Peptides against a protein of PDB entry 4GMN. Designs and how they scored, part 84

Target 1, 375 residues: chain A of PDB entry 4GMN
Amino acid sequence: RYANITLLALVTLASIGTDFQETLVKGNQGSRESPISAADEEWNGFDDADGDAMDVDQKSSSGEDQEEDYEEIDVKEDDEDDDDDSITSEMQADMERVVGADGTDDGDLEDLPTLRELIQTAVPQLIRLSNLPIDSDESLTIQSHALSALNNISWTISCLEFANGENANIHNAWYPTAKKIWRKTILPILEADSADLKLATQVTSLAWAVARVLHGETPTDGNPHRKFISLYHSSKQQAGGNSNSIEEPEDPFQGLGVKCIGVVGSLAHDPAPIEVNREVGVFLVTLLRQSNNVPPAEIVEALNQLFDIYGDEELACDKEVFWKDGFLKHLEEFLPKMRTLTKGIDKRTQPELRTRADEALLNLGRFVQYKKKHA

## One batch from the design tools (peptide; made by RFdiffusion4, then SolubleMPNN)

Design b2_p14_1_s1 (from b2_p14_1, 8 letters changed)
Fold by OpenDDE base, seed 3:
Structure b2_p14_1_s1 (fold): chain B 375 residues (1-375), chain A 14 residues (1-14)
Amino acid sequence: as target 1 above (375 residues)
Amino acid sequence: KLNKKAPPKRPSLD
């Protein structure tokens, strides 16, 4: 009984975190639709072409009515309380405030009560549940659901804009909690070095979501970037040996390799230690050099991370890593390979992967030109 | 199935 209620509550929290993201993504798209002036293109009416009524002969075959005595099974309408897993009116009101508010810097979330309860009340309990001793299939199930809920919450918050002091109240409330998730949930699971690739995929997804907000301010204790680089390599070694279908994610961008690249890329942003930045930058550039053996989705993610890390010439990592370690040459040498890779993706079977590869190829050309101008 | 959230679209560099 208590286990089922706890699992239901964890599933509901994970659902809530998903629906919150869909609405935030839709809301951020709606604000960029400048009203395209409806040009009055008169849709010329399609002419009434004379539909010849083909007389299909009604051959009335008189099949014998077997009166099957339908016993009226009094199906009690179990009122399936469709627990309308819809975004509560309170959550929707909180989202409308997040998109519209010139946020106060105070981080108290007075005007965002649902988000406040999620961060202050739910997340600390989820952190506790993710750290239970694993002694049963039930405890493993609870941990997996707690990690899923933390992942969805963290991903949702990571879709907010925090640049230029936007949403500062939410950032300031989330920041200490994100560091707590990192130190109490992510690091202990990574240090246990479990052969469980499912658990590793869950914790890496959560780590990426957390690191997308903390960036270079993510705790560097125990060199977590090296653990994720190691996990990347270990995942490739296991996939190469046994064609035991660990269900390759139907979405190429949901692979453990992409998630490892996303987390280490996020960890390497300023103000990360220059040595952390260098090790990550060398890892990412090495993927481009070895691109013949790397999935296209991982190449797209590695390029995006390189552009985000080294897109600013005023940062210490530009001089001390990008120029010093000769990354421009490797990006220039990769440009013709990226054109070939992108053209090789079938638009019909992999439309998203092709679109993101076309974008990454465009950005690679622009980035190489930018760096040559600022050399 | 928990909706596998695709990584957010990246803005194009200008």
Scores: peptide ipSAE 0.037, ipTM 0.782, DockQ to the pose 0.069
Fold by OpenDDE base, seed 5:
Structure b2_p14_1_s1 (fold): chain B 375 residues (1-375), chain A 14 residues (1-14)
Amino acid sequence: as target 1 above (375 residues)
Amino acid sequence: KLNKKAPPKRPSLD
């Protein structure tokens, strides 16, 4: 009886975390349809002033208009109104405030009572439940659901903008709790060295969500970046040996390898210790060098992490790691490989992977040019 | 700073 109520409460908290995220994503899309005249800050491309207009003769090949009659497959949206509106009117009001409010620097969340209760009352209980001694299938189930609830809450909060003092109230309320999740939930489970790949995936997902807010201020005690790098390598060795298809998640970006890269990349941001930054940077650059054996989604995430870590020349890691360890050469040598990799992704079968690879390729070209200009 | 066009890092919801 108590276990079923606890499980129902954990599932409800996980659902609330998901629904909160979906609404934040929808709210961020709706605000983009406002005609903010994108000032085309034309990235002032090189004014290479040498105007030799090579007259490329536009040979107008009149290709015949084959009107391929695209049958409008009338996908009946069966509006199965799954009106499982698990979102209370108070949660919806808090979500509308998070999307619309200039964040005060006050961590008390007075204007966000549901989010406050989630962070201050629910999360401390989830941390306790995620650290129960595993002595039964029931305790394992409770731990898994507590980790899923912590994951969904942490991911949702990590999707808020905190740059330039935005959402500072939420950041200030979350930051000590995120450090507590790291120290009390993530580190103990990573130290227990469990062969459970499901548990490892859940903890790595949660660690990525937490590290996306804490960045280089994530506690470095016990070198957790090395544990996630080890987990990355161990997961690759297991996938190669046992024809137990760990069903590669249908979404290439949900794989344990991508999650490990996301965690260690986030841990390596300023003000991370230079040695942590170096070990992560070397790991990420090594993935690019070995790209023939690395899934495209992991390459996309590794590139994105490298751009986020080393995209600022003012940071100590630029001089002490990026330039000192010669990363630019490896990125330059990877450009033609990335073009081949991206072109090899079918747009019809993997549209998201192709789009994210096209963006990562574009950013790689820009990043190499940027670093050459700031050498 | 690099002007990166970053796609939102897709959250891993369970």
Scores: peptide ipSAE 0.063, ipTM 0.815, DockQ to the pose 0.221
Fold by OpenDDE base, seed 4:
Structure b2_p14_1_s1 (fold): chain B 375 residues (1-375), chain A 14 residues (1-14)
Amino acid sequence: as target 1 above (375 residues)
Amino acid sequence: KLNKKAPPKRPSLD
């Protein structure tokens, strides 16, 4: 009885995290579709075209009214208002406030009661459930559902903009909780060194979501970047041996390899320790050098991480790692390989992968030019 | 700073 109620609550919290993300994405699209483009329609002045009223003679051709009895097929639009009653009116109001918050409202999480309860009440319980002793299939199931709920909430929050002090109230509420997820959920699971690839995938997904907010301020205790690099290599060794059992996710961007790259790339952002940055930077550049044996989605993610880590010349990692370790040469040598890789992706069968690869190729060219100008 | 054109990273929702 208690287990079933706990599982139902965990599934509901995971669903809430998904629905909240979908609404944030839709609202951020709507705010960008603000019709700024409608104001720059140059009002082409009414040319006073002297409309000479040509007297078009009223030839009264009495065409016979064939009353074709159009049977008005009363298509009852059953407006099945599928009121997908899944989103409470309170959740919708909180989501609308998060999307509509231009960065002027110093609003406390008092104005976001649902988000406040998710961060302050639900997440601490999910962290506790993810740390239960695994002694049964039931405890493993509870851990998996707690990780999924933490993943969905953490990913949703990681889709908010926090640059330039945007959403500072949400950032300030989430930041200590994100550090608790890292220290209490992610690190203990990574230290247990379980051969469970499902659990490893769940914890790596959660780690990426958390690291997308914490960046280089993610706790470096125990060198977690090395554990994710090790997991990347171990996952490749297992996939090469057992061709039958790992259903590669249909979405190439949901693969464990992409998730590992996303985590370690996020961990290496400023103000990460220079040695952590170097180890990750060398790992990412090595993937580009070995690109013939690396899935295209992992190359796209590795490039995106390299641009985000080294896209600023004012950061210590630019001088101490990027220039010292000669990364520019490797990126220049990779440009022709990336053009070939991108052209090899079929737009019809893999439209997303092709779009992301075309953008990564464009950014690689811009990045190389940027670095050559700021040498 | 680099002017990067990148699509939003899709979350991994479970």
Scores: peptide ipSAE 0.065, ipTM 0.813, DockQ to the pose 0.223
Fold by OpenDDE base, seed 2:
Structure b2_p14_1_s1 (fold): chain B 375 residues (1-375), chain A 14 residues (1-14)
Amino acid sequence: as target 1 above (375 residues)
Amino acid sequence: KLNKKAPPKRPSLD
């Protein structure tokens, strides 16, 4: 009886976290007249604030309009209006405030009551449930659902803009809670050294969501970056032996390898210790050197992490790691391999992977040019 | 900053 009520409450909290994310994505698309897709923010380097919009001379080659009369297959989208009554009017009102709020630095979230209750009341209970002694299949199920709810909430919050003091009230309320999730949920599960790849995938997903807000201020106690690097390697050894066991997630970007790269990359941002930054940077550059045996989605994620970590020349890691360890040479040598890799991705079968690989290839070219200019 | 806006896919609620 209590277990079923607890499971229902955890499923409901996990749902609320996803519905809040969808509302956030829709709200951010609605307020920006131009749908700058999440993937269309080209990294130009930090210095090109004044960069001339390259006149893409689209030579309009007047290719003859073959009006292929596409018969409108009137696919009746049965809009099953799944009246997803899950978006409470309160959640929608909180989301409208988050999208519109020049947030006052008031960490009390007085104007965001639903988000306040999620952070202050729900998350501390989810942390407790994720730390239950595992003594039964029921306790494993409770832990998994608590991790799913924490994951969804943490990912939703990590999709908010916090640059330039945006959403500072939410950031200030979340930051101590995110550190608590890290110390109380993530680290104990990582230290338990479980052979459960499902649990490892859940905790790594949560760790990435948390580290996307905390960056280099994520607690470095116990060298968690090495645990995630070890988990990356262990996951590759298991996948190579048992081609039959763990269905690779249908989405290449949901793989444990991508999640491990995302975590360690996020942990290596300034103000991370230079030694942590170096170990992560060497790991990421080594993936590029070994790219023939690395899934394309992991290469895309590794590149994007390298750009985020080393895109600022004012940071200590630029001089002490990037230049000192000769990363530019490895990135330049990888550029022709990335072109081949990207061209090998079928746009029809893997459109998202192709789009993100095309973006990462473009950004790699720009990054190499930027670093050569600032050498 | 590259906004890694890949929405985390909903964990499959199995």
Scores: peptide ipSAE 0.043, ipTM 0.793, DockQ to the pose 0.295

Design b2_p14_1_s2 (from b2_p14_1, 8 letters changed)
Fold by OpenDDE base, seed 3:
Structure b2_p14_1_s2 (fold): chain B 375 residues (1-375), chain A 14 residues (1-14)
Amino acid sequence: as target 1 above (375 residues)
Amino acid sequence: KLNPKAPPKRPSLD
């Protein structure tokens, strides 16, 4: 009984986190609708040509179909109004405030009660549940659901803009909690070095969501970037041996390899230690050199991480890593390979992967030109 | 399965 209620509450928290993400993505798209001036170009209606209605006299065959007296089983539609998936009016009002708030600098979430309860009340309990001793299938199920709820909440918050002091109140409230998730949930699971690739995928997804907000301010204790690089390599070795693969995610961007790249890329941003940046940069550039054996989705993510890490020439990592380690040459040598890779993706079977590869190819060309101009 | 949504599409470097 209590287990089922706890699982239901964890599923509901995970659903809430997903629906909140959908609303944020829709809200950020709506604010970019510049009023396209309705140019009233009168689309002149094409003429009603008089096409003669041929009177096809279909013969009445009188089939005597038997009236089988189907007793109307009055199936009471129990309208189980699955209204449980509805974004509450309070959550919608919190979203509208987050998208519209010229944020006061005080990390007070007084005006965001739902988000406050998620960060202050729900997340500390989810951290506790993710750290339960695993002694039963029930405790493993609770941990998995707690990680899923933490993942969805963390992903939702990571979709907010925090550049230029935007959403500073939410950032300031989330930042200590994100560090707590990292230290109390992510690091202990990574240090346990379990052969459970499902658990590793869940914790890596959560780690990416957290690192997308903390960036180079993510706690460097125990060299977590090396643990995720190791996990990347271990996941490739296991997939190569058993063709009875763990269900390859239907979405190429949901793979453990993509998630590992996303985590380590996020960890390498300024103000990360220059050695962490170098190790990650070398890892990412090495994937491009080995691209013949790397899934296209991982190449797309690795390129995007390289653009974000090394896009600013004023950062210490530009001079100390990008130029010193000769990354420009590797990006230039990869450009023709990326064109071939992108053209090899079928637009019909993998439309999203093709679109993201076309975008990454365009950005690679621009990035190489930018770096050559600023050399 | 709650599919953890892919990271939001990055803006193109203009």
Scores: peptide ipSAE 0.027, ipTM 0.744, DockQ to the pose 0.078
Fold by OpenDDE base, seed 2:
Structure b2_p14_1_s2 (fold): chain B 375 residues (1-375), chain A 14 residues (1-14)
Amino acid sequence: as target 1 above (375 residues)
Amino acid sequence: KLNPKAPPKRPSLD
């Protein structure tokens, strides 16, 4: 009885976390006159603050418009109006305020009551539930649901803009809580030598969401980057042996390998210790060198992490790792392989993976050119 | 700014 009420509350908190993300995505799309798809953001380097958009005169090759009369198959999307009754008017009002709020430094979240209660009241309970002794299938279920709720809240918050002092109130309220999730939930589970790949996937997803806000300020105690690199390799060894039993997630970006790359990439940002940055950078570059045996989604994630980590030439990691360890050569040598990999992705069966690979290929070309100019 | 890639679709809580 108490367990069922606890599980229902955890499911509800996980749903609220998801609904907030959907509202953020909808709100960010509504406030921008054009939906800048996250897929349309080209990496232009850090230096091009001067928007000399070189008009690449795409000569209009007048290819003959073969009007292939695509019969509009009126796929009635039965809009099953899944009655989105999950988003309370209060949650929507909080999200509209988050999208519109000039970041006042008031960490009290007085103007964001739902988000305040999530961070201050719900998350501390979820951290407790994620740390229960595992003595039954019921305690495993409670831990899994607590991790799902923490994942959903953490991912939602990690989708907010915190650059240039935006959402500073939310950042300041979340930052100590994110460090608490890391130290109290993530690290203990990563220290428990568990063969449970489901638990490992849940904690790695949560770790990525938390590390996307904390970056290089994520606690480095116990070298968590090495644990995630080890988990990456262990997951590959298990997948290679048991071709029958680990359903690869339908979404290639939900794979444990992608999540491990996302975590370690985020951990390697400044002000991370240079040796942490180096170990992560070498891991990521090694994936590119071994690309024939690496899923395309992991290559796409590894490239984006490399661009984010080494895009700024003023950072110590540029000189001490990128240039010193000769990463440019490896990126340049990978360009023709990336072109082949990207062309091998079917646009019809894997449209998102293809779009993200086309973007990562474009950004790789630009990044290599940028780094050659700034050598 | 590289837009922080939309978090991969959350696992549906089935």
Scores: peptide ipSAE 0.027, ipTM 0.744, DockQ to the pose 0.334
Fold by OpenDDE base, seed 5:
Structure b2_p14_1_s2 (fold): chain B 375 residues (1-375), chain A 14 residues (1-14)
Amino acid sequence: as target 1 above (375 residues)
Amino acid sequence: KLNPKAPPKRPSLD
């Protein structure tokens, strides 16, 4: 009875976390303001205005308009008004304020009472439940649900814009809690050397969500980047040996390999120690060199992390790692491989993977040109 | 603008 109530409360907190993200995404689509997609960071390399427009007069061959009569499949939208009564009027009011508020630098969240209770009351209990002694299947189930709830909350918060002082009140309230999740939940589980790939995947997903807010300010104690690199390699060895393939997630971007890359990339941002940055940068560049045996989704994530880490030439890691370790040469040598990889992805069967690979290829070309100009 | 870094879809609680 008490266990079932605890599990129901954990499922409800994980759902609240989910619905909060969906409402953020829907709210951003309804506002004509530029979607705060954490994804619409097109790497706008500096518009160097002096690019001579080579007029490539590609003659449009007049292909005949075969009007294929698309039979209008009248999909009756059965308006099943599934009144998803899950979103409280208080949560919706907090969401409307998050989308509309010029961020007051007030970490007290006075205007966001539901988000305040989530961060200040719920998350500390979830951290406690994620640290229970595992002595039963019940305690393991409670830990898994607590990690799922922490993951969902942390991912939702990591999808808010915090650049230029946006949402500073939420950032300031979350930041100490994110560090507490890292130190009290993530590090102890990573130190327990568990062979449980489910637990490792949950902790790595949570670590990525937390590291997307903390970046290089994530505590480097115990070299957690090396643990995630080791987990990456261990996951590849296990997938190759047992014909009991853990069902590869249908979504290529949900794989443990992508999550490991996302964590270590986020950990390597300034002001991370140069040694941490170097070890991560060498890992990411090594994936590109070995790309024939690396899933396309992991290559896309590794490229995006390399652009975010080394996009700013004023950072110490540009001189001390990128140029010093000769990363440009490896990126240039990878360009033709990336073109082949991207063209090999079927747009019909894997539209998301193809779109993200086409973008990563475009950004790789721009990034290499930028770095060659600033050499 | 293309929306590249979609956060990993939350693991379904199913």
Scores: peptide ipSAE 0.026, ipTM 0.742, DockQ to the pose 0.295; fails the geometry check
Fold by OpenDDE base, seed 1:
Order: sequence, then C-alpha cells, then structure tokens
Structure b2_p14_1_s2 (fold): chain B 375 residues (1-375), chain A 14 residues (1-14)
Amino acid sequence: as target 1 above (375 residues)
Amino acid sequence: KLNPKAPPKRPSLD
C-alpha cells in the first residue's frame, strides 16, 4: 500500500517534471517569436493598368439543390475527459511567469510556489528515496522512479537561461539543491560500481542535467569525470560482446555514450580545475580521432562540448589546454571526416541527427576559423 | 558567432 502510493507520487512528480519542460519549450518558442513586426513594406506593386478584362459571361448553370438529407448521426461525443491534465493550473501559471519574465523581473521564488515546492519539498524526499538500501525489487523500483523524477526536475531547470543573471532567483534556489543531488544521489550510486546499465543510464542522465547548471562548479570530490569516462568505455565494451543489445534507444541522443559525453563536457567548463578540463578535453578530442568507431550522435555532442569549453580565449583552459595540447590541429584534421560523417546520415531516416550534425559541422568550420585568427 | 545549440532531449519516461 505505501509502496504503491509512493510509486504513484514518484510517477506523478516525473510526469510533472516532463510536462513542465514541454510547456517551457513551447513558451520559450513563443517568447522567441519576437513580433516580427510585419514591416509591411508596402511594396507598391507596379500599376500595370491595361489588362482588358474580357467579361466571360459564365452562365449560371442552375445546379439542382439536391437536399441530401444528411441524417444528423448524433455521435455522442463521449467526453472521455482525458484527465491527463498532469499540468495543474498553478504549474501552468508558474511556467508562464518563468517564460514570460523578460529577465528584469527579480521575482522571488515566492512568486513561483510550485517550483519552490518542487525544489524545497519534493527534491529532498526524492534524494532520500534514491538512497534507500536496495534489498528488494520494490526498493529498486522506488530508487528508479525517484531518479526519474529527479532527472525530469533537474532537466527542466537546466533548460532555463541563467546567463547574464537571468532567472537568478531560481538559480540561487536550485544551486545548493543541485550540489546536494550530486553529493547525496549521484556520487554514492557511481561509487557503488553497479553493473546495472539501467541504473548507470539513469544516474548519468541526472548527472548531465545537474552538471548543465553547475558546470565547472560541480563538486570534483572523487574525480567523477573519470568515473563517467570509465562508464563510457565500459558501456562500449559490453555492447560489443552480448547480442542482448539493450535496445538502443530510438533517439540516438538518448544513448549512455552521449549522456557520458554531456556530463564530462559540462564538468570541464570554467572554473573547473585545469587538470579536469585537460582530461575531459583529451577524452573528447580522442573520440574525434577514433570517429570511425563512434556513433554520430556522440561526435555531435563531443563537438558541442568542445565548442562550449574552449569558445572563450580569455579562459585559462584556452592557453593551458587548447593551445598547449594542440587541439586545433585535431579539429582541423577532423573537419573533412565530419563532412563525410554528416553526408552519410540519411535525412529521411534520421532527420534530427542529420540537422544536428549539419549544425555541428558548420560550427566546427567557424570554430577552426576563429581559433586560427586568434592564434 | 556559433549557432545556438538545441538542448539535448530529456529521457522520456516510457
């Protein structure tokens, strides 16, 4: 009884976390509709006057109105109230405030009661549930659902803009909680060294969502970047041996390899320790060198992480890692391989992968050109 | 300027 109520509450929190993102994405799409003021440039069309309108007397053929007596089939709309209104009106209102806040409203979390309760009340309980002793299939199920709910909440918050002090109230509330998730949920699971690839995928997804907000301020205790790099390599070795392929997720960007790259890339951002940055940078550049054996989605993510980590020349990692370890040469040598890889992706079967690869290829060319000018 | 990146998709709860 308590387990079923707990599971239902965890599923509901996970659904709320997902729906809150879909509404964030829709609302951020709506706010990115800057009114293109239709500057109706009145293109004063050239008055070419002289077209003799031949008066074609179309004879009104009196079509006989056959009143086909459409029997009004009273289709009882069974209002199956699809009560999948997982988004409460309060959550929707909090969402509209988060999306509609042009970044000048230093709104307190007092104005975001649902988000406040998610961060302050729900997340601490989810952290507790994710740390239950695993002694039964029930405790494993509770942990899995708690990780899913934490993942969904963390990813929602990671989709908010925090640059230039935007959403600073949410950032400030989330930041200590994100560090708590890292230290209390992620690290203990990574230290348990479980052969459970499902659990590893869940914790890595959560770690990526958390690290997308904390970046280089993510706690470096126990060198978690090395654990995720090790997990990346271990996952590749296991997939090659057993023909029980864990169903490769239909979405190539949901693979454990992509998630590992996303985590370690996020961990390597400034102000990460230069040696953490170096180890991650070398890992990412090594994937590009080995690209013939690396899924295209992992290459796209690795390129994206490299551009975010090394895009700023004022950062210590630019001089001490990017230039010192000769990363530009590896990126230049990879550019023709990336063109071949991108062209090999079928636009019909993998449209998203192709689009993201075309973008990553364009950015790679721009990035190489940028770095060559600032050498 | 680099093109903005699309955020990675969340894992769906299937």
Scores: peptide ipSAE 0.027, ipTM 0.753, DockQ to the pose 0.276; fails the geometry check

